# Designs tried in a protein design run: peptides against a protein of PDB entry 3ZOQ. Part 205

Target 1, 223 residues: chain A of PDB entry 3ZOQ
Amino acid sequence: QLLQDSWWNQLKEEFEKPYYQELREMLKREYAEQTIYPDSRDIFNALHYTSYDDVKVVILGQDPYHGPGQAQGLSFSVKPGVKQPPSLKNIFLELQQDIGCSIPNHGSLVSWAKQGVLLLNTVLTVRRGQANSHKGKGWERLTDRIIDVLSERERPVIFILWGRHAQMKKERIDTSKHFIIESTHPSPFSARNGFFGSRPFSRANAYLEKMGEAPIDWCIKDL

## One batch from the design tools (peptide; made by RFdiffusion4, then SolubleMPNN)

Design b2_p30_6_s2 (from b2_p30_6, 9 letters changed)
Fold by OpenDDE base, seed 3:
Structure b2_p30_6_s2 (fold): chain B 223 residues (1-223), chain A 30 residues (1-30)
Amino acid sequence: as target 1 above (223 residues)
Amino acid sequence: KEREELLKQLYQADQEGDDEKVAELVKQLE
């Protein structure tokens, strides 16, 4: 897939590497033989909505939702009309308690992406009904590079890292330039052990204000 | 190993939006 010029300049060397070519060949077979999510046109939606230069905040997920019509190429986000998964419901509960936003009648986080919130999964595809089925196939190397080039950027970025999987990436982030917000994962299993009350949204905006940048409007309008 | 399997099942159930299965798995993990 073709990327925006700003991302292409940062990632073009990766696309020429053998690992990515092998990944592409694997994906061609997978999409032909299996039901794969998201739609192939939506794989890089996170990068399409948020250019390299426009990234203000990064929220890391693991891999896409694996049910019909759910994934739209953005971490934690579901297409309108799709039932909100438990973790997403908890995200909205914290959003409400943190800054007073109403709970939206849908689970699409596109409005965040359009404002500079990079909603990036570490793995960008999945087989229907099989979580983590494309783990270790090459996506992690590309998404690690995405984190690296953001870390190398002079303009500061805020990284929101929920849970152990996301927090494993903090070693790649230059904390002399960038900010990290960490808590337990919004999962029902872990949310009460630190996610609730962590106030990641107001804290992110506080950092943006210190940087002289416009805050994110985290409140999501009903559709 | 049992705990790891339960955590995998929990992630699967969460991704699927299966509230009942999530609740059951949380109880088993507590």
Scores: peptide ipSAE 0.469, ipTM 0.900, DockQ to the pose 0.930
Fold by OpenDDE base, seed 4:
Structure b2_p30_6_s2 (fold): chain B 223 residues (1-223), chain A 30 residues (1-30)
Amino acid sequence: as target 1 above (223 residues)
Amino acid sequence: KEREELLKQLYQADQEGDDEKVAELVKQLE
């Protein structure tokens, strides 16, 4: 997969490593033998929409949606026309309560990505109908490196870490330079235990303003 | 063990957008 120069410069060494070559070969087999999401051309959409230098905010997800037409290579995001999953609905509920945005009629977060919100899953592919089926196959090593190079960046980044899985990456983030917004996961199981009322969107924008950067327009327009 | 399985199923159901299954699993987990 071809990347923008900014990301390529940061990750080129990873792509040359044996683990990634093995991952690539595995993926070739997987895509050939069964249905894998997202589309192979969309695997690195998070990096395509948001260059290394343009990253303002990072939202970590686990792995892609595993249903037909859902995943678009962005964490939590679903393609237009796809029913919003419960966690995504809760994200929009919090968005509404936090900064007054209307609930969009679709679940695409591309507008966030285009503004510098890196919507990164720790695992970037999945078998149809099998959540976490590509866990432990090499993606985590690459995405850890993505977090690392962002942490090493001089210009501050805001990391939004919902739930324990994402929060496990906190140790890789230099908190002397970067900001972390933590809460429980937007899942219906955990949202009422801290996610609702956490106001991650206004808090993120507050940090951006303090850094002298333009805030994110989190409100998503209907299609 | 059982809780871990339920959490796994919950994540699966959430990802699939299965509202009913999510609700049921949440109840079981509480």
Scores: peptide ipSAE 0.496, ipTM 0.909, DockQ to the pose 0.947
Fold by OpenDDE base, seed 1:
Structure b2_p30_6_s2 (fold): chain B 223 residues (1-223), chain A 30 residues (1-30)
Amino acid sequence: as target 1 above (223 residues)
Amino acid sequence: KEREELLKQLYQADQEGDDEKVAELVKQLE
């Protein structure tokens, strides 16, 4: 799958490495023999919607939704018409409390992506009905590299790290240049223990304003 | 071990949008 030039320049060497070739071969087999999400054309949607140079904010997820019609290649995001998962609902609740946005009638975060919010999962594919089924198959190495090249970028990035899994990536981020917003995960299990009230959206925009950049319009319009 | 399994099930249920199962698993984990 072809990437934008800005991402290609950053990642092209990874695609020649054995781990990625093995990953690619695995994926070819998986997509042929199993039901895999997202659609193969949507695997790199996060990079398609948000170029390397346009990244302002990064929100890390774990792996794609594993139900039919859900995943669209963006962390936490679901296609229009899909019921909002509990964690996503909590994200919108915090959005409402943080900056007053209304709860959208859909769960697509494409509007964020188009504004420079990289919605990146650490693992970019999943087998139907089997969460983390593609864990440890090579995606983590590629997505680690994505984090690394962003960390190396001179222009600052804001990393929003919800929960332990995402926070484990903090060691890869140069905090002398980049900003980190941490809280518990939006999951119903952990949201009340720190996610609610963390105000990640207004805090992110505050950093953007300090950097002289346009803030993100986090409010999502109904479809 | 039991807790780890419950957490895995919770993540699975969350990803599936199964509100009832999520609620039940949260209760078990609390």
Scores: peptide ipSAE 0.448, ipTM 0.897, DockQ to the pose 0.947
Fold by OpenDDE base, seed 5:
Structure b2_p30_6_s2 (fold): chain B 223 residues (1-223), chain A 30 residues (1-30)
Amino acid sequence: as target 1 above (223 residues)
Amino acid sequence: KEREELLKQLYQADQEGDDEKVAELVKQLE
């Protein structure tokens, strides 16, 4: 639960609120009584890898992978050695088509996070085998605040919003300061309806360049 | 309601990396 100073300064008030205290108590029970993902030490990995000030791009997910050894506290990302889920495969297909990156032999997006891509799920924990099992328990209020404080930041942020769930957060983003890249979700169900060909990676880098910032190296090296 | 249930199952299957189930559900949703 320990956060970098930059995030702590932005979120410290949330941790004192009753909703978060209740969430924390709930999580203590859940981790004690059931198998919860990710590891409790990895819950805030997105914030650990990318400080508040270092955020360049935000990619929103829904909740963590719920299988053994999959989730690592980053949206869409799976630990090395884990089979790439269909949506992640499609992300890499678009990456290849967009900017020519090779498809990596693993699904870890840590390299993105280290460069300023905040890989944030709206819900940060899940019970094994039960997608969205921790929906509505308080995480959404915290992650909404994360989006809010980023929106309030003067230095622009690029929000990549895949699918309806992520796009519902658009209302919280000050589009006078920040950039939004929207498309359908990378899911096999929706990818052909707009995700493929949306070129979010090159577009994000184009915005970064206009801002005078270093682009993201989206290409992921094999392990 | 049926569609919503299928979408939930699709998300579940996607998260699990179950390619076959995803394909089946996509077909049902189309």
Scores: peptide ipSAE 0.473, ipTM 0.901, DockQ to the pose 0.941

Design b2_p30_6_s3 (from b2_p30_6 with A1S E5K H12Q N15Q A16E R23A E27K)
Fold by OpenDDE base, seed 1:
Structure b2_p30_6_s3 (fold): chain B 223 residues (1-223), chain A 30 residues (1-30)
Amino acid sequence: as target 1 above (223 residues)
Amino acid sequence: SEREKLLEELYQADQEGDDEKVAELVKKLE
């Protein structure tokens, strides 16, 4: 559960703090006594796929999918072969409307992560069938620190904040350096009230181009 | 509140990919 990439230099102090040690002990018990998602090897996949220096865009989620075989350690992303959840379907609908991408036959966002899109949940584990079951157990402090160190980075980052939960993190982001794209959540309940038509993908690429960086290829190929 | 409970259930159903339950809860929340 330790990092081997550029994130280590940014987060090593957190792993030595009591809150994280307590979180680790809690997780040991949880994984031993219950079914916890994602697989323990996948908890930090967001950081594994996207190094600190390679982050271009951040998309914040709440907590992992809690069904069998769904979560892969990336916000909103599901493993290939897994039915796309409603919110993810809406994300792809907006992607199609925004920049013309076809709807992929799977829900894996790994291709985004490999291009510098940090797909970060604020809580990184969950009990099977129990959404938010690991809320308030220490993950939020670590993920807040992740946001903080990105905010402190000199090279600008684009933060995509869908819904109120993600938008609560705005206060941690230095808007003098970084960009924020906000809309309602892609949930079927809220998507028609601002998410659809928000064009976060083209807007993100517009910011990247202004910064002289390569845009994200948001289109996802079928598997 | 009742609304908060429905929102929690909606999130649960969404995460599970339960399209029918999501649709039902959306209607209740509207």
Scores: peptide ipSAE 0.475, ipTM 0.910, DockQ to the pose 0.951
Fold by OpenDDE base, seed 3:
Structure b2_p30_6_s3 (fold): chain B 223 residues (1-223), chain A 30 residues (1-30)
Amino acid sequence: as target 1 above (223 residues)
Amino acid sequence: SEREKLLEELYQADQEGDDEKVAELVKKLE
């Protein structure tokens, strides 16, 4: 079985479809012929850390980091010991201003994932040094389905959509049941035009509390 | 377009953690 039971029940039909079989064959060739990130064992880490039923919040990314040792299968997250990319630094700056958390000495967001924050990229693999190299190869169809089955879930989900790429998925989300937090992207180019001051972390927790659920402890401890 | 290429380069530089390149590209895009 490829995934945890809760996700398998939601996605098993996708894995039998031709598009996914073709994607899998493509990936086999890519991993054999080139350096691909993340490690093949980590591709579905977002789903491994956060089961379908345990999802509270979704944060969408584009595709994985494409440098050595960076990607760990979670959007925006980098392995411990890896320099924090500019966008991630800005995420932590907003976190500090929003709810007073200290800036962590690492960039791993695993603690969020373990609490029900699905850190999902729309494309789950990338060639070394080539951003978006696996765009349009089939991942988007699978991750669209992930968004769809979450949207169909009765228990509400909070979607945090930073920037245009993520916001394109808004049409797939049933806003009669679910909550959306939108702002500009944390990129240095766009962060000062809406991301800073958007307070996505406190707003997400406000929704969770309104739902009678435990809030996320967004503060990340040093390693 | 040139702007689209710059945005793509910006994303690439951000993902790589290239602070200098990011700063340069931000200036070009402003």
Scores: peptide ipSAE 0.480, ipTM 0.906, DockQ to the pose 0.927
Fold by OpenDDE base, seed 4:
Structure b2_p30_6_s3 (fold): chain B 223 residues (1-223), chain A 30 residues (1-30)
Amino acid sequence: as target 1 above (223 residues)
Amino acid sequence: SEREKLLEELYQADQEGDDEKVAELVKKLE
């Protein structure tokens, strides 16, 4: 099967639906005819690293990085050796100011994913050099379902929603049960208008502690 | 709109890690 049992049980019905079959066929053509990111085997890395039951925190992104060797199937995360994009740099700046972590010499957020931080893009593929090129092709319906099944989960989840795009998903989240951390986007355009000083990392850990769960070790070691 | 186009370009440049282009676009958007 495509996914771990915990996610498969939640999403198997989606994969049988016509929209996903059409998406799959589209992706087959795209991957065959041009360069698509991430690697096809990495599309669902967010779900591979963080099982349905293990999700503690969700950080929503838009779509994958579209340059060579960048995307690894995790929102905001870049493979080691890849230059940190401006938004990611700002994330690390806030991390440093929030909880004192050193700025890592790489941009991989895999360590977060392994601890239960679901790094989910709403769109999971992209054409090389063309941001949002796979928008509206079916991914949003699947990722909406991912948000829905997490919202339906009894064990609370913390959703970190940076910027308007992510915040549009708030309507799908049961705020009586789950926690929302909102701010402006870490983009250089918007970071100074609310992202900096929002302290999402300490706030997330505060919620986790209130829930009796282990906090996330947000600090990332150098490679 | 022009602003929407600039925002799209900004996102593109950010994703690419083009610091100079990002800075330029931010200035245009301010």
Scores: peptide ipSAE 0.484, ipTM 0.910, DockQ to the pose 0.941
Fold by OpenDDE base, seed 5:
Structure b2_p30_6_s3 (fold): chain B 223 residues (1-223), chain A 30 residues (1-30)
Amino acid sequence: as target 1 above (223 residues)
Amino acid sequence: SEREKLLEELYQADQEGDDEKVAELVKKLE
């Protein structure tokens, strides 16, 4: 899949490596033999919507939604018309409490992505009905590199790390240059143990303003 | 472990948007 020039310049070496070639061949077989999400054209949507240079905030997810019509290549985001998953609902609840946004009537976070919020899953594909089915197949190495090249960027990035899975990537982030917002995961199991009240949206904007950048308009309009 | 399995099932149910299953699993994990 073709990437924007800014990402290509950062990641082109990865695509030539054996691990990625093997991943690509695996994916070809998977998409041919099984139902894989998201659509193959949407795998790199996070990078398509947010160029390397335009990244302001990173929100890490685990892997794509695995139900029909859900995943759109962005972490936590679901296509319009899709029921909002519990974790996403909690994200919107915190958004409302944090900065007063209304709960949108859909779950698409494309508006965030277009403003510089990189909605990156660590694994970018999944088999229908089988969460984490493509774990350990090579995506993590690529997405680790994505985090690395962002960490190496001189212009600061804000990393929002919800839960242990995302927080495991903290070691790859140069905290002398970049900001990290950590809390428990928005999952109903963990949200009340730190996610609610963590105010990641206002805090992210506060950092952006401190570095002289435009804040994110986190509020999502109804469709 | 059983707890790990429940957490995996919870993630699965969350991703599927199965509110009832999520609620059930949360109770089991508490």
Scores: peptide ipSAE 0.477, ipTM 0.905, DockQ to the pose 0.940

Design b2_p30_6_s4 (from b2_p30_6, 8 letters changed)
Fold by OpenDDE base, seed 5:
Structure b2_p30_6_s4 (fold): chain B 223 residues (1-223), chain A 30 residues (1-30)
Amino acid sequence: as target 1 above (223 residues)
Amino acid sequence: SEREKLLKELYQADQEGDDEKVKELVEQLE
């Protein structure tokens, strides 16, 4: 898969490393022998929609949705026409309470990605019906590098870290340059323990404005 | 642990959009 030049310059060394070559070979077998999500052409959609230089905000997910037609290569995002998962519903509830956006009739977050919100999962593929099935296969090393190169960037980035999994990446982020917004996960299990009321969207925009950057239009239009 | 198992199942159910299963698992975890 070809990446934008800005990402290629940051990640080209990773693609030459044995771990990534092994990952690629594994993925070739997986896609040939099993149903893997997302579509192989969509694996790097987060990087396709948001160039290295255009990243304003990062939202970390764990791994892609594993049901038919759901995943589109963006964390938390589902293709139009797909039922919104509970965590995504809660994200939209917080969005509504935070900045007054209406609840969209779909779950696609592509509009965020196009504005500089990197919707990155730490693992970028999954077997159908098997959450975390590609955990520990090499993706985490690549996505850690993605976080690292963003952390090394002089232009500040806002990292939104929902839940413990995402927050484990905090140690890789230079907080002298970058901003971190932390809360519990939007999952129904944890949302009431800190996610609701955390106002990540307005807070992110406040940081962007402070940096002299255009805020994100978080409100999603109906299709 | 049982709790860990339930949390994994919760994540699975959430990813699948299984609202009923999520609700059941949340109740078990609380």
Scores: peptide ipSAE 0.481, ipTM 0.903, DockQ to the pose 0.944
Fold by OpenDDE base, seed 3:
Structure b2_p30_6_s4 (fold): chain B 223 residues (1-223), chain A 30 residues (1-30)
Amino acid sequence: as target 1 above (223 residues)
Amino acid sequence: SEREKLLKELYQADQEGDDEKVKELVEQLE
C-alpha cells in the first residue's frame, strides 16, 4: 500500500527490512487462504486519514474487530450500520459525561481521524473470529516505529493510553515534549475502575489549547 | 491460568459485540 508522503518519509526504511517483507508474504497467504479483516485496502486507513504532520492526538488499540463488516482500519471504530461494541459504547458514555456530546447512532470515528486523531491499532490485521491471531507477526515492530517517529517529532503529541496494553508503549514516548493521558480500559470489566470520570476528551483539548492549537471537535454527528 | 483464559474470552466477546457473553464473563471475573 502507498502511504502519504509525510508517512512514507518516516517509514520507508521499515518497508525494506526483512521483518516487513516476511509480514507482507504472510499477509498475502492469509488473505488468499482465509477471511482477514480489515479489507487489504483499509489496513493503513489510520495513516491515510491522519498525516504524520497533522497528528494531534493518538489513541492506541490492540487489533481490529474480527467480525464481518466491522473494521475500518481505525482503532475502536466500526463502520456505519454496525452494532457498537461494549467498549465503544463506554467511550461514548464518557464522551457524553465529559463534554456533553450526544451518543451517536453509529460507531464511526472517521470524524476524529480527519481532525488529527490517529486511531492506531498495534496490530493491523486479524483473522475472522480469532482475536489476536496476527499478534507477533511483525505489525508491532512497524507500529512501534510509528510511535517512535511521533515521539521524535518536535511538535507535541497527546497520547491517550487506555489499559495495560496501550500503557506498555509509554516507555517509547518522550514526556519532555509530549503529553500522556492514562486510565483503565473502556471495557465493561475495567471502565468503572478509572475510565469513567477520567475525562480524556476535555483534557486532550486543554493540552491542545496550551499548545496554541485548535481543539478537537469530539462530538460525532448522526448519519 | 483460568483467569487469563476468561480475560481472553472477554476481549473476544467484546470485539464481537456479544453483550450477554461480556456480562457473564465480567461477573465471573469480579
Scores: peptide ipSAE 0.483, ipTM 0.904, DockQ to the pose 0.919
Fold by OpenDDE base, seed 4:
Structure b2_p30_6_s4 (fold): chain B 223 residues (1-223), chain A 30 residues (1-30)
Amino acid sequence: as target 1 above (223 residues)
Amino acid sequence: SEREKLLKELYQADQEGDDEKVKELVEQLE
């Protein structure tokens, strides 16, 4: 897929590496032989919506939703018309309690992405009905590089790391330049153990203000 | 382990939006 110049400049070397070529070949087979999500054209939507230079906040997810019509290439985000998964509902509950936003009637986080919130999964594809089915196939190496090049950026980034999986990437982030907001995962299993009340949205905006950046409008309008 | 299995199932159910299954699994994990 074609990337914006800003991301291409940062990642072009990865695309030339054997691991990525093997990943691409694997994906070609997977998409041809079975149902893979998201649509192939949407795999890099996180990078399409948010350029390298425009990244203000990063929210890390694990892998895409694996049901029909759900994944849109953005972590935690579901296409309009799709039922909000429990974790996403909890995200919106925290959003409401944190900064007073109403709970939207859809689960699309595209408005965040357009404002500079990189909604990145560590694995960017999945087989239908099989969570983590493309784990260990090469995506993690690429997405690690994405984190690395953001960490290397002079302009600060805010990383929101929910849960242990995301927090494992903390070691790749230069905390002398960048900010990290950590809590438990928004999952119903863990949300009451730290996610609720963590106020990641107001905290992120507070950091942005300190940096002289425009805050994110986290409130999502109904469709 | 059984716990690991349940956690995997929980993630699966969460991703699918299966509220009932999520609830059941959470109860088992607590």
Scores: peptide ipSAE 0.499, ipTM 0.912, DockQ to the pose 0.948
Fold by OpenDDE base, seed 1:
Structure b2_p30_6_s4 (fold): chain B 223 residues (1-223), chain A 30 residues (1-30)
Amino acid sequence: as target 1 above (223 residues)
Amino acid sequence: SEREKLLKELYQADQEGDDEKVKELVEQLE
């Protein structure tokens, strides 16, 4: 799939590797034989909306939503008109408590992506109704590389790591250059044990300001 | 383990937006 030049320069070598070729062949078969999300043209939306050079913040997810019309290639984000999943609702609750944003009437985080928030899932596709069905098929290696090249970037990045899964990627991040905001996951199971009150949005903006960069406008307008 | 199974089911239910199932699973995990 076509990537922006900035990402292509960082990732082009990965696409030539056997693991990615195998992944590609697997995906061709899966999309032909199964219902796979997101739409094939949306797989790399996180990279499309946020160039390598424009990344300010990274928010890691696990894998795409697996219901009809939900996934749009951005972690935690759902297309307009889609019911907000519990974790996303909790994200917005924390957003409201953290910096006073109103709860949006939709779950699209595209506005974040356009401002430099890389909404990256570690696995970029999923079979309908089967969470983590494409785990271990090669995506993790590519997305690890995405984290690596960001870690290698001179200009600092802020990594927001919610929950253990995302936090496992911390070892790949050069903490001498980059900032990490960690808390429990926004899931209803774990949100009350650290996510609520963690204030990741204001903390992220504080780092951005310290770096002399424009803060993220985290507030999402209604559609 | 049973706990791991429940956690997987919870993630599945969360992704689906199944509020009732999420609630039930959270209660079982607590």
Scores: peptide ipSAE 0.484, ipTM 0.908, DockQ to the pose 0.927

